# Peptides against a protein of PDB entry 7BBL, part 59

Target 1, 86 residues: chain A of PDB entry 7BBL
Amino acid sequence: IAQESLESQEQRARAALRERYLRSLLAMVGHQVSFTLHEGVRVAAHFGATDLDVANFYVSQLQTPIGVQAEALLRCSDIISYTFKP

## One batch from the design tools (peptide; made by RFdiffusion4, then SolubleMPNN)

Design b2_p16_8_s3 (from b2_p16_8, 5 letters changed)
Fold by OpenDDE base, seed 5:
Structure b2_p16_8_s3 (fold): chain B 86 residues (1-86), chain A 16 residues (1-16)
Amino acid sequence: as target 1 above (86 residues)
Amino acid sequence: SALTEEFVARALAALA
């Protein structure tokens, strides 16, 4: 039985994750998103844009534990996960 | 460098 190589399997898996990520970005535009940051910190913000290569998130109305930032930049290294209602 | 719908569409097309 012909089997897909390990490298091909990994490549396909990465492609699937990349597609899912990209589609989530499209669905996210203009919506309020909940971000989970380090140490269990959760913030909410309206998604504006991101850098595909660096994965920086440019957001507005960032609600933090100590106040609201009109405009903010969230680096990918700061974000553990995010969720939103499409 | 900011993401746009067009750029995302191109990226998705590249995966096909």
Scores: peptide ipSAE 0.238, ipTM 0.804, DockQ to the pose 0.348
Fold by OpenDDE base, seed 3:
Structure b2_p16_8_s3 (fold): chain B 86 residues (1-86), chain A 16 residues (1-16)
Amino acid sequence: as target 1 above (86 residues)
Amino acid sequence: SALTEEFVARALAALA
């Protein structure tokens, strides 16, 4: 029987992860998201949008350890993980 | 540029 190459299997796996990411962005719109940054810092903010080329997160009402910022930009490289309730 | 529902939809379609 025909066997799919390892390269093809990895390609499908990457595509599946990309799809999951994109769908999570749609589900995130209009919701408060909890972000975990470096050094264990955790912040919460309302998701506004992201950009395709740099994957920056444009958020509002960012709650930080030192106060609330009305509008903010979170660089993808600064984000360890995020979670939210759909 | 900021993502919109349309942009995400197109990206998803490209994976099919």
Scores: peptide ipSAE 0.237, ipTM 0.804, DockQ to the pose 0.339
Fold by OpenDDE base, seed 4:
Structure b2_p16_8_s3 (fold): chain B 86 residues (1-86), chain A 16 residues (1-16)
Amino acid sequence: as target 1 above (86 residues)
Amino acid sequence: SALTEEFVARALAALA
C-alpha cells in the first residue's frame, strides 16, 4: 500500500488550515467579528479586509474597553483568535 | 495592499 510521507501529510494539513483561514475571511467580510487579543482583551468589530503584506485587519466600529473606534487597523500579530457567525 | 475577494479566490485556487 502506497503511503504518503509525513512531510506531504504536514503539507496537506497546512494547506487545509490555510484554506480554512481564507474561507473564514470571505465569510466574515462585512460581519461583526469577536477578536481575542493579548492579556484577555476582547474586542468586536465589523471586518472589512486584510493586508497580507503588512499583516493587518481593516475593521470598522471597533468596540474596545475604552470606547468605539469608527475605523481601525488590527495587527494580525495581536490577534490570538476570532469568532463570528457566518 | 488589501486582500480582496479576488485575491482570496486566487489564493484558494493556488492550494489546488
Scores: peptide ipSAE 0.251, ipTM 0.809, DockQ to the pose 0.338
Fold by OpenDDE base, seed 1:
Structure b2_p16_8_s3 (fold): chain B 86 residues (1-86), chain A 16 residues (1-16)
Amino acid sequence: as target 1 above (86 residues)
Amino acid sequence: SALTEEFVARALAALA
């Protein structure tokens, strides 16, 4: 009886999360997304594009606590989570 | 270098 190793299970789990992430990117294109940043800061913006390796979000109409930025670049490292309505 | 639907599709295909 062949049993999957823990390493293989972890690899599958990581792959599943990666797939979910990629599919979410496709779903959010052109839609307004709510981003939760550090220190409780929350912003909303229309998603345009992103980078897989550099991990950046190119957005428009970024609503921040100090105003609206027509175009902006959000670093994924600054993002805790995001939500949107597809 | 910004991702497009095509690039994301290729990335997804690589997982399969």
Scores: peptide ipSAE 0.242, ipTM 0.805, DockQ to the pose 0.359

Design b2_p16_8_s4 (from b2_p16_8, 5 letters changed)
Fold by OpenDDE base, seed 3:
Structure b2_p16_8_s4 (fold): chain B 86 residues (1-86), chain A 16 residues (1-16)
Amino acid sequence: as target 1 above (86 residues)
Amino acid sequence: SALTEEFVARLQALLA
């Protein structure tokens, strides 16, 4: 019986990761998210949306060490990780 | 917001 090639297995794995990522974005809508940035900086903000092409994060009520920004843009390249409660 | 609505719609279409 024919077996799935290594290349097709890797393709399925990448597709699965992409789907999980997109579903996490949907789950973030309307929730406060904690973002871990570089150099130990952590911020919290209400998630609005992302740019699906470049994955920029559009957020509101961004809490930073120096104050709160009503609206802000977080570049994907600046984000190490994020967490939230569904 | 309008931005959020459009965002959700696009994601739902991709995941349909």
Scores: peptide ipSAE 0.437, ipTM 0.873, DockQ to the pose 0.732
Fold by OpenDDE base, seed 2:
Structure b2_p16_8_s4 (fold): chain B 86 residues (1-86), chain A 16 residues (1-16)
Amino acid sequence: as target 1 above (86 residues)
Amino acid sequence: SALTEEFVARLQALLA
């Protein structure tokens, strides 16, 4: 039986992860998202959009330990993880 | 917003 090459398997795996990521971004539009940043900092914000090229998150009503920002920009490099309720 | 609208459209195109 012919088997898919390791490279092909890895390519499909990467593609699946990319699709899952993109779908999650689409699903969180307009929803409040909890972001975990470095040093255990957690913030909540309403997700607006991302810049796929620069990898920035454009959010509103960002709740931080030191206050609320009406509009804010979060860089993906600063985000460890995120959760939300669809 | 326009940004969100463009973002959604772009994602939909990528996922099509």
Scores: peptide ipSAE 0.444, ipTM 0.876, DockQ to the pose 0.684
Fold by OpenDDE base, seed 1:
Structure b2_p16_8_s4 (fold): chain B 86 residues (1-86), chain A 16 residues (1-16)
Amino acid sequence: as target 1 above (86 residues)
Amino acid sequence: SALTEEFVARLQALLA
């Protein structure tokens, strides 16, 4: 039995991570998510959807330091990390 | 919402 190439192994790993990411998005739907942005800014919002290609986040009830936005778009490039309770 | 429903449907299709 031929040994799987390193490149193939890496591709499997990337595919697994992608699947986990997509499943996490499904779990996130309808839940409040805490986002950590640049400059130490933290916001909370209810997750609606994302652009799968660009990974932009469409959210509602975005709680920012200066107030609440009913609907908002968070660009992936602005997000450092996020957490939520499934 | 319609946006959310479409999003969920697309994700499910990708994961099928």
Scores: peptide ipSAE 0.444, ipTM 0.876, DockQ to the pose 0.689
Fold by OpenDDE base, seed 4:
Structure b2_p16_8_s4 (fold): chain B 86 residues (1-86), chain A 16 residues (1-16)
Amino acid sequence: as target 1 above (86 residues)
Amino acid sequence: SALTEEFVARLQALLA
């Protein structure tokens, strides 16, 4: 039986990762999320939505080391990781 | 919010 090409395998892998990412975003809706940013900065915020094309996170009640910001936008490129409790 | 609702709808469409 013919094997799937390497390129096809990579394509499927990318698709699977994308799906997992999107499902995680869906699961975050309505929950407080802990974000790890660069330079060891950790913040927590209520997740609202993302701009899937621009890769921005729209959050509320952002708890930062220097206070709480009612509404905030986090650039995806600034986020190293995130965790939350479904 | 409206933003969240649209976001959810968009995600659901992508995952359908």
Scores: peptide ipSAE 0.453, ipTM 0.878, DockQ to the pose 0.703

## One batch from the design tools (peptide; made by RFdiffusion4, then SolubleMPNN)

Design b2_p17_3_s1 (from b2_p17_3, 6 letters changed)
Fold by OpenDDE base, seed 4:
Parts: structure tokens; sequence; C-alpha cells
Structure b2_p17_3_s1 (fold): chain B 86 residues (1-86), chain A 17 residues (1-17)
């Protein structure tokens, strides 16, 4: 049995991470998600959809420290982490 | 509860772009 190359291992790892990410997006549809942004800002919103090419989250009922937005766009680059209950 | 950190995903998106 030949040992898998380092490059192949890395490819599998990247594929696994991407699959996990995409599955989490599917799981959060319609659910409230807590987003941790930069500078310690935390918001909550109902997940709508993503634009994978542009790396955006389209959400509703965004609860921010200064108010609630019915519809909003979160750039993935602004998001440090998110949590939700599937 | 699911927790996900975006660091790796941002890298992946940049890679596929």
Amino acid sequence: as target 1 above (86 residues)
Amino acid sequence: EVRHEMAEDRALLAWTA
C-alpha cells in the first residue's frame, strides 16, 4: 500500500474544510446565527443566502449594537466566526 | 451548537477565485 503524497493529503484536507463550510451554510438556512466581527462586535441575524463568488452573507433581522436591520449584507471578510443551533 | 471560524474558508474562497 503506497503512502499518500503530501500534496494529496493537503488536497483532501482543503476539500474536507470546504465541504464542512458548505454543509454548515446549508444547515443554517432560516436559522438565527450569531456572528463575531472585528473589534469585538457581535451581531445576530437570520441566515438567508451566500454569494460564494463575492463572499457575502445575505441575512435578515440583523441585530446590531445600534439597532435592527430588516435586511443586510455581511461581508465574509468581516466575519471572524459564527455560531448557530441547527 | 455549531461553531465555525472563517479564517480557513476565506483562504479557500480566495484560492478558488
Scores: peptide ipSAE 0.489, ipTM 0.811, DockQ to the pose 0.635
Fold by OpenDDE base, seed 5:
Structure b2_p17_3_s1 (fold): chain B 86 residues (1-86), chain A 17 residues (1-17)
Amino acid sequence: as target 1 above (86 residues)
Amino acid sequence: EVRHEMAEDRALLAWTA
């Protein structure tokens, strides 16, 4: 009986996770998103786009503890999680 | 509401970079 190699199993798993993430980003476009950052900081912003290679979030109307930024760049490395209503 | 944790995605990006 044919069995899938460990490498191919891992590839499928990675592909599935990446697809889920990318679909989430597409559903997020134009919507307000709540981002949880480090140290318990939470911000809200309208999602614009991401840089797939550089790992950046381009957002607008970023509501921060010290004010609102019309346009902003969030590094993915600063984000723990996010929530939004599709 | 959709909730997404970045841990897994960050790991994937680091691997492919």
Scores: peptide ipSAE 0.487, ipTM 0.809, DockQ to the pose 0.665
Fold by OpenDDE base, seed 1:
Structure b2_p17_3_s1 (fold): chain B 86 residues (1-86), chain A 17 residues (1-17)
Amino acid sequence: as target 1 above (86 residues)
Amino acid sequence: EVRHEMAEDRALLAWTA
C-alpha cells in the first residue's frame, strides 16, 4: 500500500494545527478568555481580534492583579495557554 | 470549554516566517 511522504505528512499535520488554532480564535470572539502567562500569572479578558500575522491579541476589559485595563494588547509569545467557553 | 497551548503555534509561526 502506497504511503505519502514524510514531508507531506508533516505538512498536513502543520496545516491541521494551524486550522485548529485559527478556529479557536474565531470561536473566542466576544467571549471572556482566561490567559495563562509566564511565571504563573493568570489574566482574563474579552477577546477582540488578532493582527494579520497573529502575533498579538487585541483584548478588552483585561483583568490583572493590579486592576482592569479597558483595552490592551497581549503578545502571543507571552501566552502559555488560554481557555474559554464558546 | 476550549483549551489551547501556544507552544505548537509559536513553532509554526517561526517556521512560516
Scores: peptide ipSAE 0.489, ipTM 0.811, DockQ to the pose 0.655
Fold by OpenDDE base, seed 3:
Structure b2_p17_3_s1 (fold): chain B 86 residues (1-86), chain A 17 residues (1-17)
Amino acid sequence: as target 1 above (86 residues)
Amino acid sequence: EVRHEMAEDRALLAWTA
């Protein structure tokens, strides 16, 4: 019988991880998200949208240590992790 | 609650870019 190649298995694994990430983005739309940034900085904001390559997060009501920003842009490279309640 | 780490996803994006 035919056996799936290692490369095919890796492709499926990568696709599954990508799908999980994208689905989480869809689920957080309109919800408040807690972002962990570099140097232990934590901020909270309502998720709005991302650009095509998902390099930037457009958020609102960003709560920072120095105040609340009505509208803001977060680069994915600045984000270590995020949490939210669907 | 959902928790996600960005490191792996950034690597995947770089791979397909």
Scores: peptide ipSAE 0.487, ipTM 0.809, DockQ to the pose 0.679

Design b2_p17_3_s2 (from b2_p17_3, 6 letters changed)
Fold by OpenDDE base, seed 3:
Structure b2_p17_3_s2 (fold): chain B 86 residues (1-86), chain A 17 residues (1-17)
Amino acid sequence: as target 1 above (86 residues)
Amino acid sequence: EVTVRMADERALLALTA
């Protein structure tokens, strides 16, 4: 019986994760998202758009511990994780 | 809810109740 190589299996797994990530971006448009940043910082904001090439999140109504910013830019490299309700 | 963990150009997506 022919069997798929380990490398091929890993490639399919990575492709599936990438697809799920991109799909999540579409699903969160217009929704409030909870972002976990470095150093234990957690913020909430409405997702507007993202630049897939530059890896930036463009958000509105960014709620921080000291106030709300009408518009803000979050670099993907500064984000550990995010949570939202589809 | 949906949680996504960033890992460079990869992301791990998990569904939570």
Scores: peptide ipSAE 0.417, ipTM 0.752, DockQ to the pose 0.375
Fold by OpenDDE base, seed 1:
Structure b2_p17_3_s2 (fold): chain B 86 residues (1-86), chain A 17 residues (1-17)
Amino acid sequence: as target 1 above (86 residues)
Amino acid sequence: EVTVRMADERALLALTA
């Protein structure tokens, strides 16, 4: 018997996190999501879709500190975290 | 409630109340 290498264990861990992330995206569709951005900015919006290649979030009814935008594009690089209720 | 944090091009999922 041989023990699984540390590298393979890390690969499984990363794969699990990636799958959970993708599942969260599917669960967000149509729901309002709270996004925490840089500099302490927090916005809320209805999730529409995401571009896995460009890493963009397409949202609607974006509530910003200065008003509501019917449609908007959020770059993943601007997002620290997001929260929603399934 | 689900919270996902973006870090180093990776996402961490956590379930909260």
Scores: peptide ipSAE 0.417, ipTM 0.752, DockQ to the pose 0.392
Fold by OpenDDE base, seed 4:
Order: C-alpha cells, then sequence, then structure tokens
Structure b2_p17_3_s2 (fold): chain B 86 residues (1-86), chain A 17 residues (1-17)
C-alpha cells in the first residue's frame, strides 16, 4: 500500500482548512457577525462581501464601542476571529 | 454557532453550542 508523503498530507490539510474558510464566508452572507480584533476589541457587523485577493471584509452596520458606522472595511490581518449564526 | 479563527488566510472552523 502506497503511503502519502508528509508534504502531501500537509497540502491536503491546508486545502481542507481553506475550503472550510471559504464555506464560512458563504454562510455568513447577510448575517450579523461578531469580530474579535486585536487588543480585545470586539465589533459586530453585517457581512457583505470579501475581496479574497486583498483580504478585506466589506461590512455594514458596524457596531463599535463608540458608535455605528453604516459601511466599513475590515482588514483580515486585523481580525483574530469571528463568530456568527448561520 | 460558528467560530472561525484566522491564521494566515487559513481558518480553524469550530462549532460552538
Amino acid sequence: as target 1 above (86 residues)
Amino acid sequence: EVTVRMADERALLALTA
């Protein structure tokens, strides 16, 4: 029985994670999402779309401790995690 | 409830209840 190389296994693992990530993006469309940013900052917003190449989240009704922004752009690099109800 | 943790444009998806 042929055994898959470690590198190949890692590739499959990365592909699986990427697929799960993309599926989550599809599932969150139109829903309110809670984003956890650096320094413990939490914001909530309705998910609109992403630019996968630029790694940006386009959201609306962004609720911050200071107030609500009608439209906003969140950089994926600033996001630690996000939670939503599909 | 779905939670996604970002990691270099990868994500760990976790279902929380």
Scores: peptide ipSAE 0.413, ipTM 0.749, DockQ to the pose 0.385
Fold by OpenDDE base, seed 2:
Structure b2_p17_3_s2 (fold): chain B 86 residues (1-86), chain A 17 residues (1-17)
Amino acid sequence: as target 1 above (86 residues)
Amino acid sequence: EVTVRMADERALLALTA
């Protein structure tokens, strides 16, 4: 039996992680999500949607350290992690 | 609870207690 190359295995692993990520986005729609940003900043918001390349998070009811924004955009590059309950 | 960590456009998914 021909074995899969290491490169192919790594590719599949990356694809699996990407799929899990995308599925998490679907799972959080409408739910409140806790976002950890740089410099220890943490915010909470309801996830609305993301753009096609998943570069931005469009959220609502964003609770920030300085107030609440009805609607806001979070750049993925600014997000360290996010947590939610499916 | 689900936690996703962003790392250079890649994400790691982990379950938390």
Scores: peptide ipSAE 0.421, ipTM 0.756, DockQ to the pose 0.389

Design b2_p17_3_s3 (from b2_p17_3, 7 letters changed)
Fold by OpenDDE base, seed 5:
Structure b2_p17_3_s3 (fold): chain B 86 residues (1-86), chain A 17 residues (1-17)
Amino acid sequence: as target 1 above (86 residues)
Amino acid sequence: EVTVRMSDHLALLAWTA
């Protein structure tokens, strides 16, 4: 009985994660997104765009614990996860 | 409601790096 190699399984897993991420970007355009950052910080902002090469999130109406920023740049390295309603 | 972990993006970066 033929079976998929471990290497192939890992490749499919990576591909699935990439697809999920990319689809989420399309789904969040213009929507408010809740970002979970390090040190227990949570912020909300409207998604604008991302720079896949630099790994940045360009957002607007960023609600932080100390106030609201009209426009802001979030580094992907500072983000743990994000939640939104498609 | 959809939640995405940044690890999903890290997987993409690892591939393009």
Scores: peptide ipSAE 0.517, ipTM 0.819, DockQ to the pose 0.598
Fold by OpenDDE base, seed 4:
Structure b2_p17_3_s3 (fold): chain B 86 residues (1-86), chain A 17 residues (1-17)
Amino acid sequence: as target 1 above (86 residues)
Amino acid sequence: EVTVRMSDHLALLAWTA
Protein backbone atom coordinates (compact mmCIF):
# COMPACT_ATOMS: atom_id res chain seq x y z
CA ILE B 1 0.00 0.00 0.00
CA ALA B 2 1.42 3.31 -1.09
CA GLN B 3 2.24 5.91 1.53
CA GLU B 4 0.03 8.98 1.46
CA SER B 5 1.80 11.94 -0.09
CA LEU B 6 2.81 14.91 2.00
CA GLU B 7 0.51 17.09 -0.06
CA SER B 8 -2.42 14.83 0.67
CA GLN B 9 -1.57 14.74 4.35
CA GLU B 10 -1.47 18.51 4.53
CA GLN B 11 -4.74 18.77 2.66
CA ARG B 12 -6.42 16.47 5.13
CA ALA B 13 -4.91 18.38 8.02
CA ARG B 14 -6.29 21.68 6.72
CA ALA B 15 -9.68 20.14 6.21
CA ALA B 16 -9.63 18.77 9.73
CA LEU B 17 -8.75 22.17 11.18
CA ARG B 18 -11.58 23.82 9.26
CA GLU B 19 -14.04 21.24 10.48
CA ARG B 20 -12.76 21.52 14.03
CA TYR B 21 -13.19 25.28 13.97
CA LEU B 22 -16.74 25.11 12.68
CA ARG B 23 -17.69 22.44 15.16
CA SER B 24 -16.24 24.50 17.98
CA LEU B 25 -18.48 27.41 17.02
CA LEU B 26 -21.51 25.20 17.29
CA ALA B 27 -20.32 23.81 20.58
CA MET B 28 -19.69 27.16 22.21
CA VAL B 29 -23.07 28.72 21.48
CA GLY B 30 -24.33 30.33 24.63
CA HIS B 31 -21.28 29.32 26.63
CA GLN B 32 -18.65 31.48 28.19
CA VAL B 33 -15.46 31.52 26.21
CA SER B 34 -12.03 32.63 27.28
CA PHE B 35 -10.33 34.62 24.55
CA THR B 36 -6.62 35.15 24.40
CA LEU B 37 -5.86 38.35 22.56
CA HIS B 38 -2.63 39.95 21.52
CA GLU B 39 -0.17 41.37 24.03
CA GLY B 40 -1.24 38.90 26.67
CA VAL B 41 -4.73 40.31 27.04
CA ARG B 42 -7.34 37.80 28.08
CA VAL B 43 -11.07 38.30 28.25
CA ALA B 44 -14.10 36.14 28.87
CA ALA B 45 -17.46 36.41 27.16
CA HIS B 46 -20.48 34.43 26.16
CA PHE B 47 -20.44 33.47 22.54
CA GLY B 48 -23.25 34.83 20.44
CA ALA B 49 -22.44 34.50 16.79
CA THR B 50 -19.82 34.98 14.15
CA ASP B 51 -19.78 36.54 10.74
CA LEU B 52 -17.45 34.37 8.71
CA ASP B 53 -17.31 36.89 5.90
CA VAL B 54 -16.39 39.82 8.11
CA ALA B 55 -14.49 37.67 10.58
CA ASN B 56 -16.06 38.96 13.77
CA PHE B 57 -17.17 37.37 17.00
CA TYR B 58 -20.34 38.79 18.49
CA VAL B 59 -20.30 38.20 22.21
CA SER B 60 -22.12 39.19 25.35
CA GLN B 61 -21.07 39.81 28.94
CA LEU B 62 -17.54 40.61 27.93
CA GLN B 63 -15.41 40.62 31.05
CA THR B 64 -12.34 42.78 30.94
CA PRO B 65 -10.08 44.12 33.69
CA ILE B 66 -11.90 47.45 33.49
CA GLY B 67 -15.42 46.15 33.55
CA VAL B 68 -18.14 44.20 31.82
CA GLN B 69 -19.70 45.07 28.50
CA ALA B 70 -23.16 43.72 27.86
CA GLU B 71 -22.46 43.29 24.18
CA ALA B 72 -19.27 43.51 22.23
CA LEU B 73 -17.60 42.65 18.99
CA LEU B 74 -14.26 40.91 18.84
CA ARG B 75 -12.42 40.97 15.56
CA CYS B 76 -10.92 37.64 14.66
CA SER B 77 -7.72 39.44 13.78
CA ASP B 78 -7.39 40.39 17.45
CA ILE B 79 -7.82 36.84 18.68
CA ILE B 80 -5.00 34.38 19.05
CA SER B 81 -7.00 31.56 20.57
CA TYR B 82 -10.08 30.75 22.58
CA THR B 83 -10.95 28.14 25.17
CA PHE B 84 -14.28 26.88 26.40
CA LYS B 85 -16.00 23.95 28.02
CA PRO B 86 -18.54 22.41 25.68
CA GLU A 1 -12.11 21.82 27.66
CA VAL A 2 -11.51 22.81 24.08
CA THR A 3 -8.89 25.21 22.85
CA VAL A 4 -8.86 26.49 19.30
CA ARG A 5 -6.24 28.67 17.73
CA MET A 6 -7.50 31.30 15.37
CA SER A 7 -5.16 29.86 12.78
CA ASP A 8 -7.84 27.23 12.33
CA HIS A 9 -10.19 29.96 11.21
CA LEU A 10 -7.54 31.48 9.01
CA ALA A 11 -7.22 28.14 7.31
CA LEU A 12 -10.93 28.23 6.66
CA LEU A 13 -10.86 31.76 5.29
CA ALA A 14 -7.96 30.95 3.02
CA TRP A 15 -9.52 27.77 1.72
CA THR A 16 -9.85 27.40 -2.01
CA ALA A 17 -11.91 24.61 -3.56
Scores: peptide ipSAE 0.515, ipTM 0.813, DockQ to the pose 0.580
Fold by OpenDDE base, seed 3:
Structure b2_p17_3_s3 (fold): chain B 86 residues (1-86), chain A 17 residues (1-17)
Amino acid sequence: as target 1 above (86 residues)
Amino acid sequence: EVTVRMSDHLALLAWTA
């Protein structure tokens, strides 16, 4: 049988990453999320909502080294990764 | 726990571009 092309393999990989991201948004609703930002900064906050077009995360109870912010806006460009318990 | 890199979102944006 014919071997799957490189382009087809890459397409499946990209599709898997897209699905993973979207599913994570659904799974984190109402949960506390740990965000890893630039310069080694790590913060925790409850996920509220996100705007895919604007590329922002709207969160509450943001825990920072100097205190807690009731409401906050995290720009996706400032986020490296995030971790949470489904 | 689940960890997601923001690069996953970048992949989505690249697809729609």
Scores: peptide ipSAE 0.515, ipTM 0.818, DockQ to the pose 0.574
Fold by OpenDDE base, seed 1:
Structure b2_p17_3_s3 (fold): chain B 86 residues (1-86), chain A 17 residues (1-17)
Amino acid sequence: as target 1 above (86 residues)
Amino acid sequence: EVTVRMSDHLALLAWTA
């Protein structure tokens, strides 16, 4: 009748979030992704790659309110969330 | 459709940093 410790539960939760994040990166390669940024700004771009150590997103065809950029770098700290269709 | 919050990833990075 023993239950899993809080520490163990938290470790499983973190592992699940990590896996979900990594799988989403793999799934979005080559696809258009909608990024929600701070201050209500929303942009769309084709995902290229990420640098997990530097915490950057490398994207192409970035559609911003002021125009389209062929290539761009998005800082993870500037991103609130992202949505895409696998 | 898949939606991911970046706060989840950032929290994990802070934990391992």
Scores: peptide ipSAE 0.513, ipTM 0.813, DockQ to the pose 0.606

Design b2_p17_3_s4 (from b2_p17_3, 5 letters changed)
Fold by OpenDDE base, seed 5:
Structure b2_p17_3_s4 (fold): chain B 86 residues (1-86), chain A 17 residues (1-17)
Amino acid sequence: as target 1 above (86 residues)
Amino acid sequence: MVTHEMAEDRALLAWTA
């Protein structure tokens, strides 16, 4: 009986996670997204695009506690989680 | 509503970086 190697299992797991992430990005395009940042900060913005290499979120109408920014850049490293309605 | 945690994705990005 054939058995998948541990390396292959890990590769499939990573691929599955990546696919889920990418699908979520596609689903949120143009939609308002609620971002949870560090220190309990929460902001809302319309998702425009993401830089998969640099890990940046390009958003518009960013609503922050101190005001609204027409255009903004969110570093993925600053984001704990995000919520949106597909 | 869909909630996505970034912890797993950051780990993936770090791997490919």
Scores: peptide ipSAE 0.435, ipTM 0.774, DockQ to the pose 0.674
Fold by OpenDDE base, seed 1:
Structure b2_p17_3_s4 (fold): chain B 86 residues (1-86), chain A 17 residues (1-17)
Amino acid sequence: as target 1 above (86 residues)
Amino acid sequence: MVTHEMAEDRALLAWTA
């Protein structure tokens, strides 16, 4: 019997991952999120928005080891993972 | 509680950029 092409399988896999990511972003709106950054640094902030093209997270009330920043921009490349309560 | 890893997402973004 016939089998789905490799290209088609990869396309579906990428689409599924993309959808999961986008849905998580939508779920973060208005919530405080814990971000794990490089070198074991962890910060918390209220999620505002993200620019997928620029690969940035726009957040508020960013709690860092040196204090709280009212408005901040987090580069996606600096983020290892994030956790939040939907 | 939801936890998301960025590794795969960054790869996807880089590909579409």
Scores: peptide ipSAE 0.432, ipTM 0.773, DockQ to the pose 0.643
Fold by OpenDDE base, seed 4:
Structure b2_p17_3_s4 (fold): chain B 86 residues (1-86), chain A 17 residues (1-17)
Amino acid sequence: as target 1 above (86 residues)
Amino acid sequence: MVTHEMAEDRALLAWTA
């Protein structure tokens, strides 16, 4: 039988990763999320929305070592990872 | 708890943006 090409396998892998990412965004709506940023900085915030085109996280109640911001913008490029409870 | 690494996602976003 025919085998799937490497290109097709990669396409499916990318699609799966994107789907996982998008589903995680949906799952975290309204929930508190712990973000790991560069230089070991860790913050917590409630997820509001994201702009996939601009790659930004719009969050509320951002808890930082220096205080709490009611509303804030986290650039995806600044985020190493995030953790949340679905 | 779910932990998500952003490395691949950032690449995907850059590619599709």
Scores: peptide ipSAE 0.434, ipTM 0.774, DockQ to the pose 0.646
Fold by OpenDDE base, seed 3:
Structure b2_p17_3_s4 (fold): chain B 86 residues (1-86), chain A 17 residues (1-17)
Amino acid sequence: as target 1 above (86 residues)
Amino acid sequence: MVTHEMAEDRALLAWTA
C-alpha cells in the first residue's frame, strides 16, 4: 500500500496553516481589529489590506496611547496577536 | 470573535521566502 511521503505531508500542513491565516485576513477587511503589540501595547484600527508578502498591515483610524492616526502601517513583526469580530 | 497568534504565521513566511 502506497503512502504519502513525509515531505509531502509537511507541504500540505504548511499550506493548510497559510490558508487559515489568509482566510482570517479576508474576514478582517473593513472591520475594527484589536492588535496586541510588544510590551503589552494594545491598539485598535480598521483593517484595510496587506502587501503581497503579507508582511505589512495597512490600517485606518489607528487608536494609539498618544492619539489617532487616519492611516498607518503595522509591521507583522510588531504584532503578537490580533482579535476581531467577523 | 476570532483571536489569532502571529508566531506560526511569521514562521511560515520566513520559510516561504
Scores: peptide ipSAE 0.435, ipTM 0.774, DockQ to the pose 0.697

Design b2_p17_4_s1 (from b2_p17_4, 10 letters changed)
Fold by OpenDDE base, seed 1:
Structure b2_p17_4_s1 (fold): chain B 86 residues (1-86), chain A 17 residues (1-17)
Amino acid sequence: as target 1 above (86 residues)
Amino acid sequence: SPEMAALLAMMGKLVIE
C-alpha cells in the first residue's frame, strides 16, 4: 500500500480539469456561442470541434460584422471571452 | 506545461450563462 506520488496526484488533477472543460464544450454543442474578440469585435457561431491542446476552435455559421461564414477557425489568441446559454 | 497553460487560458475565457 504505497502512497501515490505527488507527480501522479498532479497528473490526475490536470486530467480532471481537462475532462471537466471538455464536458463544458460538449454542453455548448447545438447552441449559439457568443465570442468577444479584440478591437471590440463580437461574433456568434456554433461549436464544431477543437484540437488536442484547445488552441483553436472549429466552428460553423460564424456571424461576423461583414457576413456569415459557413465554416471557420477561431484561434484562442484571438478570443477574449465567450459565452452561451445552456 | 504549454498544453496546460492553453487549457487554463480557454477555461478562464469561458463564461456560462
Scores: peptide ipSAE 0.571, ipTM 0.890, DockQ to the pose 0.803
Fold by OpenDDE base, seed 2:
Structure b2_p17_4_s1 (fold): chain B 86 residues (1-86), chain A 17 residues (1-17)
Amino acid sequence: as target 1 above (86 residues)
Amino acid sequence: SPEMAALLAMMGKLVIE
């Protein structure tokens, strides 16, 4: 019986995990996302896109304590947590 | 890998209720 290598299996597993997460981001589209940032700052925005390594979120209509930004960049390191209502 | 580390970090920060 042909058997896939362990490394190949792990690669598929990682790919599947990434795909599942990306689908979650797709489900996020069209909904307002709540972000908890450092220093107790909370913002809300609409998801636009992410880069290939998911290091950055490109968002729109970012509501901050000091106003609304039409477009903004949120880095992973800036985010403590985030959630949305499906 | 560094790429997977970033992915896992963001995945872990997502809260779904």
Scores: peptide ipSAE 0.575, ipTM 0.891, DockQ to the pose 0.708
Fold by OpenDDE base, seed 4:
Structure b2_p17_4_s1 (fold): chain B 86 residues (1-86), chain A 17 residues (1-17)
Amino acid sequence: as target 1 above (86 residues)
Amino acid sequence: SPEMAALLAMMGKLVIE
């Protein structure tokens, strides 16, 4: 009986993990997401999209302490944590 | 890989109740 190689299994596992996470992001659509950034800054925004490696979030209606930005880019390194209420 | 690292990082930062 043919067996899948270890490398192939690992590739499938990584792909499955990525897909699962992307589905979580899909659940964020239509809801305001709360982001905790560095220096105690907290913002809220609507999820728009990510890049191919899911390293950055492209968001809209970013509500900051000093105003609202129509469009914004949040880099992974800028974010401490984030959450939303479905 | 850098790609996987970013994925894991962002996934870990998501807070779920």
Scores: peptide ipSAE 0.576, ipTM 0.891, DockQ to the pose 0.636
Fold by OpenDDE base, seed 3:
Structure b2_p17_4_s1 (fold): chain B 86 residues (1-86), chain A 17 residues (1-17)
Amino acid sequence: as target 1 above (86 residues)
Amino acid sequence: SPEMAALLAMMGKLVIE
């Protein structure tokens, strides 16, 4: 009988994690997302797109303490946490 | 890999209620 190698098992696990996260992002579309940034800054925006290799978020209608930006880029390093209501 | 590291980081930051 053939058995799956450890390397193959690890590859499947990584692929499953990537797939799960991408589905989470799809669920985010159409909902306002709340972001907690550094120094106590909280913002809200709509998800547009992401660069999968560095997880940069391209968002629209970004509500900041100063005002609303039509489009903006939120880098992974800018974000402490984020949430939305499906 | 850096791609996987970024993915894991963002997954850890996401909270869904």
Scores: peptide ipSAE 0.576, ipTM 0.891, DockQ to the pose 0.757

